# Peptides against a protein of PDB entry 5NXQ, part 10

Target 1, 114 residues: chain A of PDB entry 5NXQ
Amino acid sequence: EIQIPVSMAAEEEYLRSKVLSELLTDTLENDGEMYGNENEVLAALNGAYDKALLRLFASACSDQNVEKALSLAHELKQDRALTAAVKISERAELPSLVKKINNIREARYEQQLK

## One batch from the design tools (peptide)

Design b1_p14_1 (made by RFdiffusion4)
Fold by OpenDDE base, seed 1:
Structure b1_p14_1 (fold): chain B 114 residues (1-114), chain A 14 residues (1-14)
Amino acid sequence: as target 1 above (114 residues)
Amino acid sequence: SEFLEDAEKIIEEL
């Protein structure tokens, strides 16, 4: 009957996904190379993590809380998630946020090339 | 909110 607000549900999922993602990452790093389905599990966890973050990000944009939105964007792991954040920012008509998120993407791309 | 609905569509496409 009484449903949990979207923002609260997203926060719970974010925290759960964050813990699991960090635990798996630490385990794989400590154990060395990934084999079998470990990469698929990690991708799924990171995907869920980013989706949860993006829901919080959208909420922050809706509240016109650019600082919070930008902080959340820095926590995104996948490039495709940053792309989604840009799209959401464009729809929120926050061009300054769009620019800053694109800067994050460019910085990460340059780091990957090094 | 129409904005939040649009955002959810973007997120679900990932």
Scores: peptide ipSAE 0.719, ipTM 0.965, DockQ to the pose 0.780
Fold by OpenDDE base, seed 5:
Structure b1_p14_1 (fold): chain B 114 residues (1-114), chain A 14 residues (1-14)
Amino acid sequence: as target 1 above (114 residues)
Amino acid sequence: SEFLEDAEKIIEEL
């Protein structure tokens, strides 16, 4: 996989991945047509989406923009992506952000139980 | 940036 710079390129990738993910999700939910690989495609799209977000997240951390970083973390879809965000936050030496992201994870776990 | 490089490594592991 080609490394995507944390810049406008990352934002473009984010937008692209977001749109594609949403389109596929909408198709699956509304059309109900399955070809056997939709989950795989969706996972790939979500993965790309989260990776793009994480790059933006890392940039925000680098800028010491905790508020922006936290906002981006809320947009992450996969739990493993949140875990990655925690790791990145730790590397950035932003313990407050670590705590807040862990709170996001915990909240999602609780939501899944409902 | 070393930090960004480290972050990218974390990201690519996903």
Scores: peptide ipSAE 0.720, ipTM 0.964, DockQ to the pose 0.809
Fold by OpenDDE base, seed 2:
Structure b1_p14_1 (fold): chain B 114 residues (1-114), chain A 14 residues (1-14)
Amino acid sequence: as target 1 above (114 residues)
Amino acid sequence: SEFLEDAEKIIEEL
């Protein structure tokens, strides 16, 4: 039985989800075709993407690699995913990372209000 | 690790 390291598996899933999300996004932006379920598909892809990222994020936190963790957090798309990243950071006892991720979330809120 | 398991639980709740 072949065991794939968790980090490698997470990276593979991240890349796969990222590519699919980008392809769908590009299709919608460039072709403008809507068949009624594209938003649902996009949401599902974004969800999978963020979950994969969060697994990488958790790994970085486990390694106490705050800079890598923060970089990954910036790539998260959904607010709920940022919230998850905060929770994970709290579990990792990385208060500086918690603050920085909360700053990301607040900045996005401000952007949406403008 | 326990940490990674806890993280996975958080992730799966999404």
Scores: peptide ipSAE 0.720, ipTM 0.964, DockQ to the pose 0.893
Fold by OpenDDE base, seed 3:
Structure b1_p14_1 (fold): chain B 114 residues (1-114), chain A 14 residues (1-14)
Amino acid sequence: as target 1 above (114 residues)
Amino acid sequence: SEFLEDAEKIIEEL
């Protein structure tokens, strides 16, 4: 059996989750069809989306590609995912990245208060 | 790698 590299698998999952989320959103916005489980589906998709991004993020950290890691962190949707990114950054011993991700999280908190 | 394994553990806890 062919083993898919972690980064490739993560990117595939990310793209899949992103596309499905967008398709569902478009369907709801344009067709107005409601089945009662849309929010649950979106939440699940967002979860998978963030997990995939975090795997890419971890890969970037492993490569010491801080710029790429930071860029990926900006794409994370859930706050808990940002927290995970911080933890991963800490384990990667990238304190500058830790600070910048925390700044992202704080900025989002500020936006929520507006 | 150990790092990636640790990262995966963090991710799976979400």
Scores: peptide ipSAE 0.718, ipTM 0.965, DockQ to the pose 0.856

Design b1_p14_1_s1 (made by RFdiffusion4, then SolubleMPNN; from b1_p14_1 with E2S D6E E12D)
Fold by OpenDDE base, seed 5:
Structure b1_p14_1_s1 (fold): chain B 114 residues (1-114), chain A 14 residues (1-14)
Amino acid sequence: as target 1 above (114 residues)
Amino acid sequence: SSFLEEAEKIIDEL
């Protein structure tokens, strides 16, 4: 069996999940029809998307590429994924990144309250 | 990498 590097696998899954998530989101927004477990499917897709992105994020942190890591963090959809990014950043000993990601979370909270 | 392994554990918990 051919082993695919983790980073390549993560990138592939990220792209796939991104496309599918966007497709489903667009479908729901445009058609306005809800069928069965569409919300669950969307949640699953978002979860897979965020997990794939977090793997890329972790790789960026490992490379001490704070700028890339931060850019990836902005692409995360779920708050729990941002929390995971914070945890990963803490373990990477990148306190500036931790602060910036927390700022992202706070900004999203403020937007939700408006 | 121990760091990447720890990160993967964090990710898998989601």
Scores: peptide ipSAE 0.717, ipTM 0.962, DockQ to the pose 0.820
Fold by OpenDDE base, seed 1:
Structure b1_p14_1_s1 (fold): chain B 114 residues (1-114), chain A 14 residues (1-14)
Amino acid sequence: as target 1 above (114 residues)
Amino acid sequence: SSFLEEAEKIIDEL
């Protein structure tokens, strides 16, 4: 069996998780609750989605592609995933990216307070 | 790479 490259595997998982998350959201909006565990399913999907994105993010950091990394960070859904992105950026020694991701996080905090 | 391995550890902690 041929091992799929990490970046390709991450992208595939990201796309799968994204599609399923969107499908579930649409179903809940149109058809109501599903089996009483829709919130748990959605949380799991969002988790997998963010993990896949973070792997792509790490790859971009490795390539020193700050703009691509930042673009990916904007797609992260969970705050804890943004925190992980900051940690990864620190390990990559990309202080400008660290600052920009922290700005994203702060902006989301302020929005939630409104 | 060492960096990617470290990143994976961070991701796995989520």
Scores: peptide ipSAE 0.717, ipTM 0.962, DockQ to the pose 0.829
Fold by OpenDDE base, seed 2:
Structure b1_p14_1_s1 (fold): chain B 114 residues (1-114), chain A 14 residues (1-14)
Amino acid sequence: as target 1 above (114 residues)
Amino acid sequence: SSFLEEAEKIIDEL
């Protein structure tokens, strides 16, 4: 049995999830087709997307690559995913990254209020 | 690693 490195597997899943999310988004925005379960499908795709990103994020944290980790965090869509990124950063003992991710969350909260 | 395993647990809880 051939084992694929975790980073490669995570990248593949990220790309797959990203493509599917983009395709569905484009379809809904451009064609306006609704089947009644679009929100559920979008939530599932966004969830898979964020999970894939978080795996890449964790890998970056493991490598102590704060800049890469931060860049990945900016790509996260869901607030709960950002929360997960904070938890992962705390476990990685990267307090500067924790602060920066919390800043991302706060900025998004402010945008939602406006 | 233990770190990556813990991270995966956090991710799986989403």
Scores: peptide ipSAE 0.717, ipTM 0.962, DockQ to the pose 0.812
Fold by OpenDDE base, seed 3:
Structure b1_p14_1_s1 (fold): chain B 114 residues (1-114), chain A 14 residues (1-14)
Amino acid sequence: as target 1 above (114 residues)
Amino acid sequence: SSFLEEAEKIIDEL
């Protein structure tokens, strides 16, 4: 059996989730077709998307590539994913990254209040 | 990697 590196698997899943999400979104926006499960599908896709990003994020942390990790964190969609990124950063002993990700989360909270 | 395994555990909980 061929083993795929974690980073490659994450990249594949990220791209797949991103493409599918975009295709579905475009279809809904352009065609206006509703089948009753679009929100559920999008949520699932977003979940997979964020999970894939988090795997890339973890890899970046492992490589001590804080800049890459931070860039990936900015791409996370769900708040719970940002929370996960914080946890991962803590375990990676990257306090500066922890702070920066928390800043992202706080900024999003502020935007939600507006 | 123990770190990556721990990270995966965190991710799987989502």
Scores: peptide ipSAE 0.717, ipTM 0.962, DockQ to the pose 0.779

Design b1_p14_1_s2 (made by RFdiffusion4, then SolubleMPNN; from b1_p14_1 with D6E)
Fold by OpenDDE base, seed 4:
Structure b1_p14_1_s2 (fold): chain B 114 residues (1-114), chain A 14 residues (1-14)
Amino acid sequence: as target 1 above (114 residues)
Amino acid sequence: SEFLEEAEKIIEEL
């Protein structure tokens, strides 16, 4: 059995989830066809997308690549995923990254209030 | 990696 490195597997899943999410979003925005489960599908795709990103994020943290980790965090869609990124950053003992990710969360909260 | 294993646990809780 061929084993794929965790980071490569995460990248593959990320790309897959990203493409599918974008395609579905574009379809909904442009075609306006609703089948009743699009929101659920999008949520599932977003979940898979964020999980894949978080695995890449963890890898970046492991490499002490804070800039890459932060860039990946900006791509996270769900607030709970950002929270997970904070937890991972804490365990990686990267307090500066923790602060920056919390800033992302706060910015999104403020935007949501508008 | 212990760190990556811990991270995976966090991720799987989502």
Scores: peptide ipSAE 0.721, ipTM 0.965, DockQ to the pose 0.858
Fold by OpenDDE base, seed 2:
Structure b1_p14_1_s2 (fold): chain B 114 residues (1-114), chain A 14 residues (1-14)
Amino acid sequence: as target 1 above (114 residues)
Amino acid sequence: SEFLEEAEKIIEEL
């Protein structure tokens, strides 16, 4: 049995899901081909991506590396993932990070309204 | 750690 550090495993999953998500996104944007379930696949990939990223985020919070955590939060795609990041930040007792992530969420809301 | 366990629970709820 090979034991892989949690951080390395998370990084691997993040990179894998990121690449696949980008490939699918590019295909849809560039070719515009839909065959029935591409949206579902994309959602699943984005979900996996955000989950992997949140694990890295949690690790950064655990290390009290607010700068790294914030950088990772900016990479999150789904609003619900940002919400999760806020919850994690609260558990980590990092109020400054909570505020900054909420600012990210608010900024995205404003962008969607424009 | 307890923190990471709680974080994982939050993540798995997504």
Scores: peptide ipSAE 0.721, ipTM 0.965, DockQ to the pose 0.820
Fold by OpenDDE base, seed 1:
Structure b1_p14_1_s2 (fold): chain B 114 residues (1-114), chain A 14 residues (1-14)
Amino acid sequence: as target 1 above (114 residues)
Amino acid sequence: SEFLEEAEKIIEEL
């Protein structure tokens, strides 16, 4: 059986990862310097952040709280995390949520092209 | 929960 983190533990990890990710992101953006392993550290922090957030997202889907799930999806940083959210939404049989998350992905893709 | 187990598998594949 897969050991799933308790919701409270997931929230704690989310908040911790969020703080560290934002701190590092702001530091790198302000300094404009990215040498050594800074990008790798940032990727790891963002990964942990999105994973924690997705666990909260899955919990919201399980509770059929579509509004909360969508709000959490907007906070996801990586495209691969949004893809995961779509997969989770499909398994939760929430097609309206699937469409809305795909809209988020499309909007971010268009922003990257500009 | 079977759903939460499936979700965790998806998340761990990232």
Scores: peptide ipSAE 0.720, ipTM 0.964, DockQ to the pose 0.793
Fold by OpenDDE base, seed 3:
Structure b1_p14_1_s2 (fold): chain B 114 residues (1-114), chain A 14 residues (1-14)
Amino acid sequence: as target 1 above (114 residues)
Amino acid sequence: SEFLEEAEKIIEEL
């Protein structure tokens, strides 16, 4: 049995979650189908999506690829996921990345207030 | 790695 590298597995899950989220969204918007669980499904997909991204993020941090890590952080959807990214960055001893991710969080907070 | 394991713990808490 072939063990998939962590980064590859994370990317696969990220893409899967992203595609499924988009498909569900498109279905709801275009077909108007309502089953009563759409929001729950989307939340679950977003969670899986962010978790997958964070795994990629952690891998990037491990590789000391700050640019890639930051790029991935920008793709995170949930604030709690950004918080997790900060924690991971701290563990990776990447203070510059910590600052930049916190800036992302602050920017999103500001946007939400508008 | 130890770092990745710690990161996974953080991620799984979400």
Scores: peptide ipSAE 0.721, ipTM 0.965, DockQ to the pose 0.854

Design b1_p14_1_s3 (made by RFdiffusion4, then SolubleMPNN; from b1_p14_1, 4 letters changed)
Fold by OpenDDE base, seed 2:
Structure b1_p14_1_s3 (fold): chain B 114 residues (1-114), chain A 14 residues (1-14)
Amino acid sequence: as target 1 above (114 residues)
Amino acid sequence: SSFLEEAEEIINEL
C-alpha cells in the first residue's frame, strides 16, 4: 500500500474543495437556481474547504512557517475555522500568530457590524 | 507528530 504524505493529501483535498465551492458559488450567483438544499451544500463545501486549509495551516505551523500559516488563515471562510486556527497556533506555541489571527477575526466582526 | 495529531483532533471537532 502506497502512503501519500499528509501535506500532499491535504493539498489535494484543499484544491478539490476549493474548486467545488467555486463552481457552486458561480452557479448560484450566475444562474440563480435554487433546489432547496443549496445552503446545506454550501455549508458542507465550506466546511470541507476550511478543514483542508486548516490541515495545511497546521503543517505550516509545524514547520514554524508563520508567514505561510498567516496567509492560509486569511483564506479561511468561517469564524469557527479561525477559532480552530487560533487553537492550533496556541498548541504550536506561536503567540504572534495567535494575535494576528485574532486580529483577522476582529476585523471580520467589525465588517459585519457595518 | 503529537502536534499534528492534536491539530487533527481540533479540526475534526468542526
Scores: peptide ipSAE 0.721, ipTM 0.962, DockQ to the pose 0.853
Fold by OpenDDE base, seed 5:
Structure b1_p14_1_s3 (fold): chain B 114 residues (1-114), chain A 14 residues (1-14)
Amino acid sequence: as target 1 above (114 residues)
Amino acid sequence: SSFLEEAEEIINEL
């Protein structure tokens, strides 16, 4: 069996999950019809998307590429994924990145309250 | 990498 590097697998899954998530989101927004477990499917897709992205994020942190890591963090959809990114950043000993990601979280909180 | 392994553990908890 051909082993695919983890980074390549993560990138593939990220792209796949991104496309599917966007497709489903667009469908729900455009058609306005809810069928069965669509919300659960969307949540699952978002989860897979964020997990794949976090793997890329971790790789960027490992490379000490703070700029790339921050860019990836902005693409995360779920708050719990941002929390995970903070934890990963802490392990990577990147306090500036931790602060910036927390700022992202705070900004999203404020937007939700408006 | 121990760091990447720890990161994966964090990710898998989601």
Scores: peptide ipSAE 0.721, ipTM 0.962, DockQ to the pose 0.823
Fold by OpenDDE base, seed 1:
Structure b1_p14_1_s3 (fold): chain B 114 residues (1-114), chain A 14 residues (1-14)
Amino acid sequence: as target 1 above (114 residues)
Amino acid sequence: SSFLEEAEEIINEL
């Protein structure tokens, strides 16, 4: 069996998780609750989604592609995932990216306070 | 790479 490259595997997982998350959200909006565990399923999907994105993010950092990395960071859903992105950026020694991701996080905090 | 391995460790902590 041929091992799928990490970046390709991450992208595939990201796309799968994204589609399923969107499908579940749409179903809940239109058809109501599903089997009583829809929130747990959604949380799991969001987690997998963010993990996949972070792998793509790390790849972009490795390539020193700050703009691509930042674009991916904007797609992250969970605050803890943004925190992970900051840590990864620090390891990549990309201080400008660290600042920009922190700005994203702060902006989301302020939005939640409104 | 060492960087990607370290990144994976961070991701796996989520």
Scores: peptide ipSAE 0.720, ipTM 0.962, DockQ to the pose 0.830
Fold by OpenDDE base, seed 3:
Structure b1_p14_1_s3 (fold): chain B 114 residues (1-114), chain A 14 residues (1-14)
Amino acid sequence: as target 1 above (114 residues)
Amino acid sequence: SSFLEEAEEIINEL
């Protein structure tokens, strides 16, 4: 059996989730077709998307590539995913990254209040 | 990697 590196698997899943999400979104926006499960599908896709990103994020942390990790964190969609990124950063003993990700989360909270 | 394994555990909680 061929083993796929974690980073490659994450990239594949990220791209797949991103493409599918975009296609579905475009379809809904352009055609206006509703089948009753679009939100659920989008949520699932977003979940997979964020999980894939987090795996890439973890890989970046492992490589001590803080800049890449931070860039990936900015791409996370869900707040719970940002929380996960914070946890991962803590495990990686990257306090500066922890702070920066928390800043992202706080900024999003502020935007939600507006 | 123990770190990556721990990260995966965190991710799987989502």
Scores: peptide ipSAE 0.721, ipTM 0.962, DockQ to the pose 0.857

Design b1_p14_1_s4 (made by RFdiffusion4, then SolubleMPNN; from b1_p14_1 with E2A D6E E12N)
Fold by OpenDDE base, seed 4:
Structure b1_p14_1_s4 (fold): chain B 114 residues (1-114), chain A 14 residues (1-14)
Amino acid sequence: as target 1 above (114 residues)
Amino acid sequence: SAFLEEAEKIINEL
């Protein structure tokens, strides 16, 4: 059995989830209406997307590639995923990254208040 | 690695 490196597997999963999430989002935006479980499907896809992205994020942290990790964090969609990224950064002992991710969260909060 | 395993636990809790 051929095992794919974790980082490569995560990247593939990320790309797949991203494409599907974007496709569904575009469809819903174009239709202007939601039917059935579309919202739940979108949430599940976004969840899978963020999880895959977080695995890439963790890999970047492990490599101490802070810039890459930060770039990945910007791509996270859900606030809960950003929180997870903070936790992972803390475990990686990357306080500068923690601060930067918290700044992302704060910026998003401010945008929601407007 | 231990770090990646811990990260996976965090991710799986989402």
Scores: peptide ipSAE 0.727, ipTM 0.966, DockQ to the pose 0.856; fails the geometry check
Fold by OpenDDE base, seed 2:
Structure b1_p14_1_s4 (fold): chain B 114 residues (1-114), chain A 14 residues (1-14)
Amino acid sequence: as target 1 above (114 residues)
Amino acid sequence: SAFLEEAEKIINEL
């Protein structure tokens, strides 16, 4: 059996999940119809997307590539995924990255309140 | 690595 590097596998899953999420989003926005399970499907796709992205994020943290890690964090969709990114950053002992990701979370909270 | 394994545990809890 062919062994694929973790980073390559994560990249492939990220791209796949991203494409599917975008396609579903476009369909829902254009058609405006819900058949009962679309929200669940979208949530599942977004979840898979964020998980794949977090694996790339963890890899960047492992490489001590803070700039790349931060760029990836900006692409995360769910707040719980940002929370996970903070936890991962703490484990990586990257306090500057922790602060910057928390700033992203705070900015999103403020935007939701307006 | 131990770090990546711990990260995966965090990710899988989502």
Scores: peptide ipSAE 0.727, ipTM 0.966, DockQ to the pose 0.818
Fold by OpenDDE base, seed 1:
Structure b1_p14_1_s4 (fold): chain B 114 residues (1-114), chain A 14 residues (1-14)
Amino acid sequence: as target 1 above (114 residues)
Amino acid sequence: SAFLEEAEKIINEL
């Protein structure tokens, strides 16, 4: 059995989770509800989505591709995922990336306060 | 790599 490379697997899961998350969101906006567990389903999809992104993010960090890593960080949905990205950046010894991701996090905090 | 393994540990804790 040939195992799929981690980066390829992450990309596949990211795309799948992204599509499903968008479809669910659109359905809720148009129909208002699904089967009573919409919030739980959405949370699970967002979690899988962010985890997949973070694996791609880690790969970019490993390649010292700061621009790609930052671009991926902007696509993260959950605050806890941004926190994870900061931790990963610290381990990668990329202080400039740490600062930029923290700026993203702070900007989202300010938006929530408005 | 050691880095990617550590990153995976961080991700799995979410």
Scores: peptide ipSAE 0.726, ipTM 0.966, DockQ to the pose 0.826
Fold by OpenDDE base, seed 3:
Structure b1_p14_1_s4 (fold): chain B 114 residues (1-114), chain A 14 residues (1-14)
Amino acid sequence: as target 1 above (114 residues)
Amino acid sequence: SAFLEEAEKIINEL
């Protein structure tokens, strides 16, 4: 049986992955040291970050806390994570949230086109 | 809950 970790565990993972991602990014930006796998590590960290965030997002949806859920969605980094958030919102039967998250995605798409 | 389990499934597919 697949179980979502408790919100506290998700928060811990979120914070950990966020910090590590930031540290790696800062190191690369400031020191310029590349060892060949930094991008892969960063991607993995971003993935873990988004997954943890999505678990918090799901919890917020479960609580029908749309405002909190939306706030969390804005923090998602990857488009695929936003897509997941939409799916979760649909399952939660929160159409207003679905629309707002789709707006986030559309806005990011438009920004990437520039 | 069933909802959270489904959400986890979605998340794990990433």
Scores: peptide ipSAE 0.723, ipTM 0.965, DockQ to the pose 0.799

Design b1_p14_2 (made by RFdiffusion4)
Fold by OpenDDE base, seed 2:
Structure b1_p14_2 (fold): chain B 114 residues (1-114), chain A 14 residues (1-14)
Amino acid sequence: as target 1 above (114 residues)
Amino acid sequence: MEEELLELVEELTE
């Protein structure tokens, strides 16, 4: 049995899900072809992507590496993932990070309204 | 702390 460090496993999953998500997104944007379940697939890929990022985020929070954690939070796609990041930051007792992530969420809300 | 936070990730992403 080969034990892989949690961070390495998370990074692998992140990269895999990121690539697949980008490929699907590009296909939909460039070709505009829908075959019935692309939206569901994209949602699943984005979910997996964010989950992988949140694992890395959790690790960064555990290390008290606020700068790295914030950088990772900016890469999150879904609002629910940002919400999760806030909760993780709260659990990690990083109030400055909580504030910054909430700012990201607010900024995205404002962008959606424009 | 890391294990706790990772468990929280799993809970929040279910």
Scores: peptide ipSAE 0.681, ipTM 0.964, DockQ to the pose 0.962
Fold by OpenDDE base, seed 1:
Structure b1_p14_2 (fold): chain B 114 residues (1-114), chain A 14 residues (1-14)
Amino acid sequence: as target 1 above (114 residues)
Amino acid sequence: MEEELLELVEELTE
């Protein structure tokens, strides 16, 4: 039995979710409505996408690779996911990363106010 | 550590 490494599995899920999110976005832009549940589908896809990224993020934190972890955090879409990344960083005892992720959140909030 | 953090991901994304 061939076991797939956790990181590879996470990457596969990330790529799948990313592709689906992009396809849905393109479809909505070009064709408009699909089946009347587009917002729900999009939310689910974004959730899956962020979850996959958070797994990669967790792995990076475990490796004490702050730069990689931070780059992954920038790719997170939902604020909820950034909050999760903070908690993961805290558990990993990476206070510098916590601060950096909170800065990302603050920056996004400021952009929303503009 | 990685296993612990992965478990935390699952908890936070439920």
Scores: peptide ipSAE 0.681, ipTM 0.964, DockQ to the pose 0.964
Fold by OpenDDE base, seed 4:
Structure b1_p14_2 (fold): chain B 114 residues (1-114), chain A 14 residues (1-14)
Amino acid sequence: as target 1 above (114 residues)
Amino acid sequence: MEEELLELVEELTE
């Protein structure tokens, strides 16, 4: 059995999920026609994308690489994922990162209100 | 720590 390093596995899943999410998003935006469970597929893809990204985020936190972790957090799509990133940062005892991610969440919230 | 954080990811993404 071939064991793939956690970071490599996470990167592979991230890239796959990212590509699929982008392709589906482009299709929905350009074609305008919704068929069946397209929204469910998009939600699933976004979930998989964020989960993969959070694995990379966790690794960055473990390495105490705050800059990399923050960059990854900016790539998260769902607010739920940002919340998860905060909790991971708290567990990793990175309070500066917690504050910065909360700022991202607040900024996105304010944009939604406009 | 990495394993602990990865477990947390799994818990939070269920």
Scores: peptide ipSAE 0.681, ipTM 0.964, DockQ to the pose 0.966
Fold by OpenDDE base, seed 3:
Structure b1_p14_2 (fold): chain B 114 residues (1-114), chain A 14 residues (1-14)
Amino acid sequence: as target 1 above (114 residues)
Amino acid sequence: MEEELLELVEELTE
């Protein structure tokens, strides 16, 4: 059995989750079909999506690739995921990344208030 | 460090 590198596996899951989320969103917006479970499905997909991203993020942090880590953080959807990214960055002892991710969180909070 | 960080991901996403 071939062991897939962590980053590759995470990327595959990220892409899969992203595509599924987009497809579902597009279907709901364009076709207007409601089955009563769309929000639950979307929440699950978003969770899986962010988890996959966080795995990539962890790998980037481990590689001390702050630029890549930051780029990945920008792709996170949920605030809880950004919070997780901060904690991961702290564990990785990347204070500059911590600051930048917190800036992302703050920016999103400001946008929500508009 | 990577394994530790991955474990943290699992903990934080439960």
Scores: peptide ipSAE 0.679, ipTM 0.964, DockQ to the pose 0.949

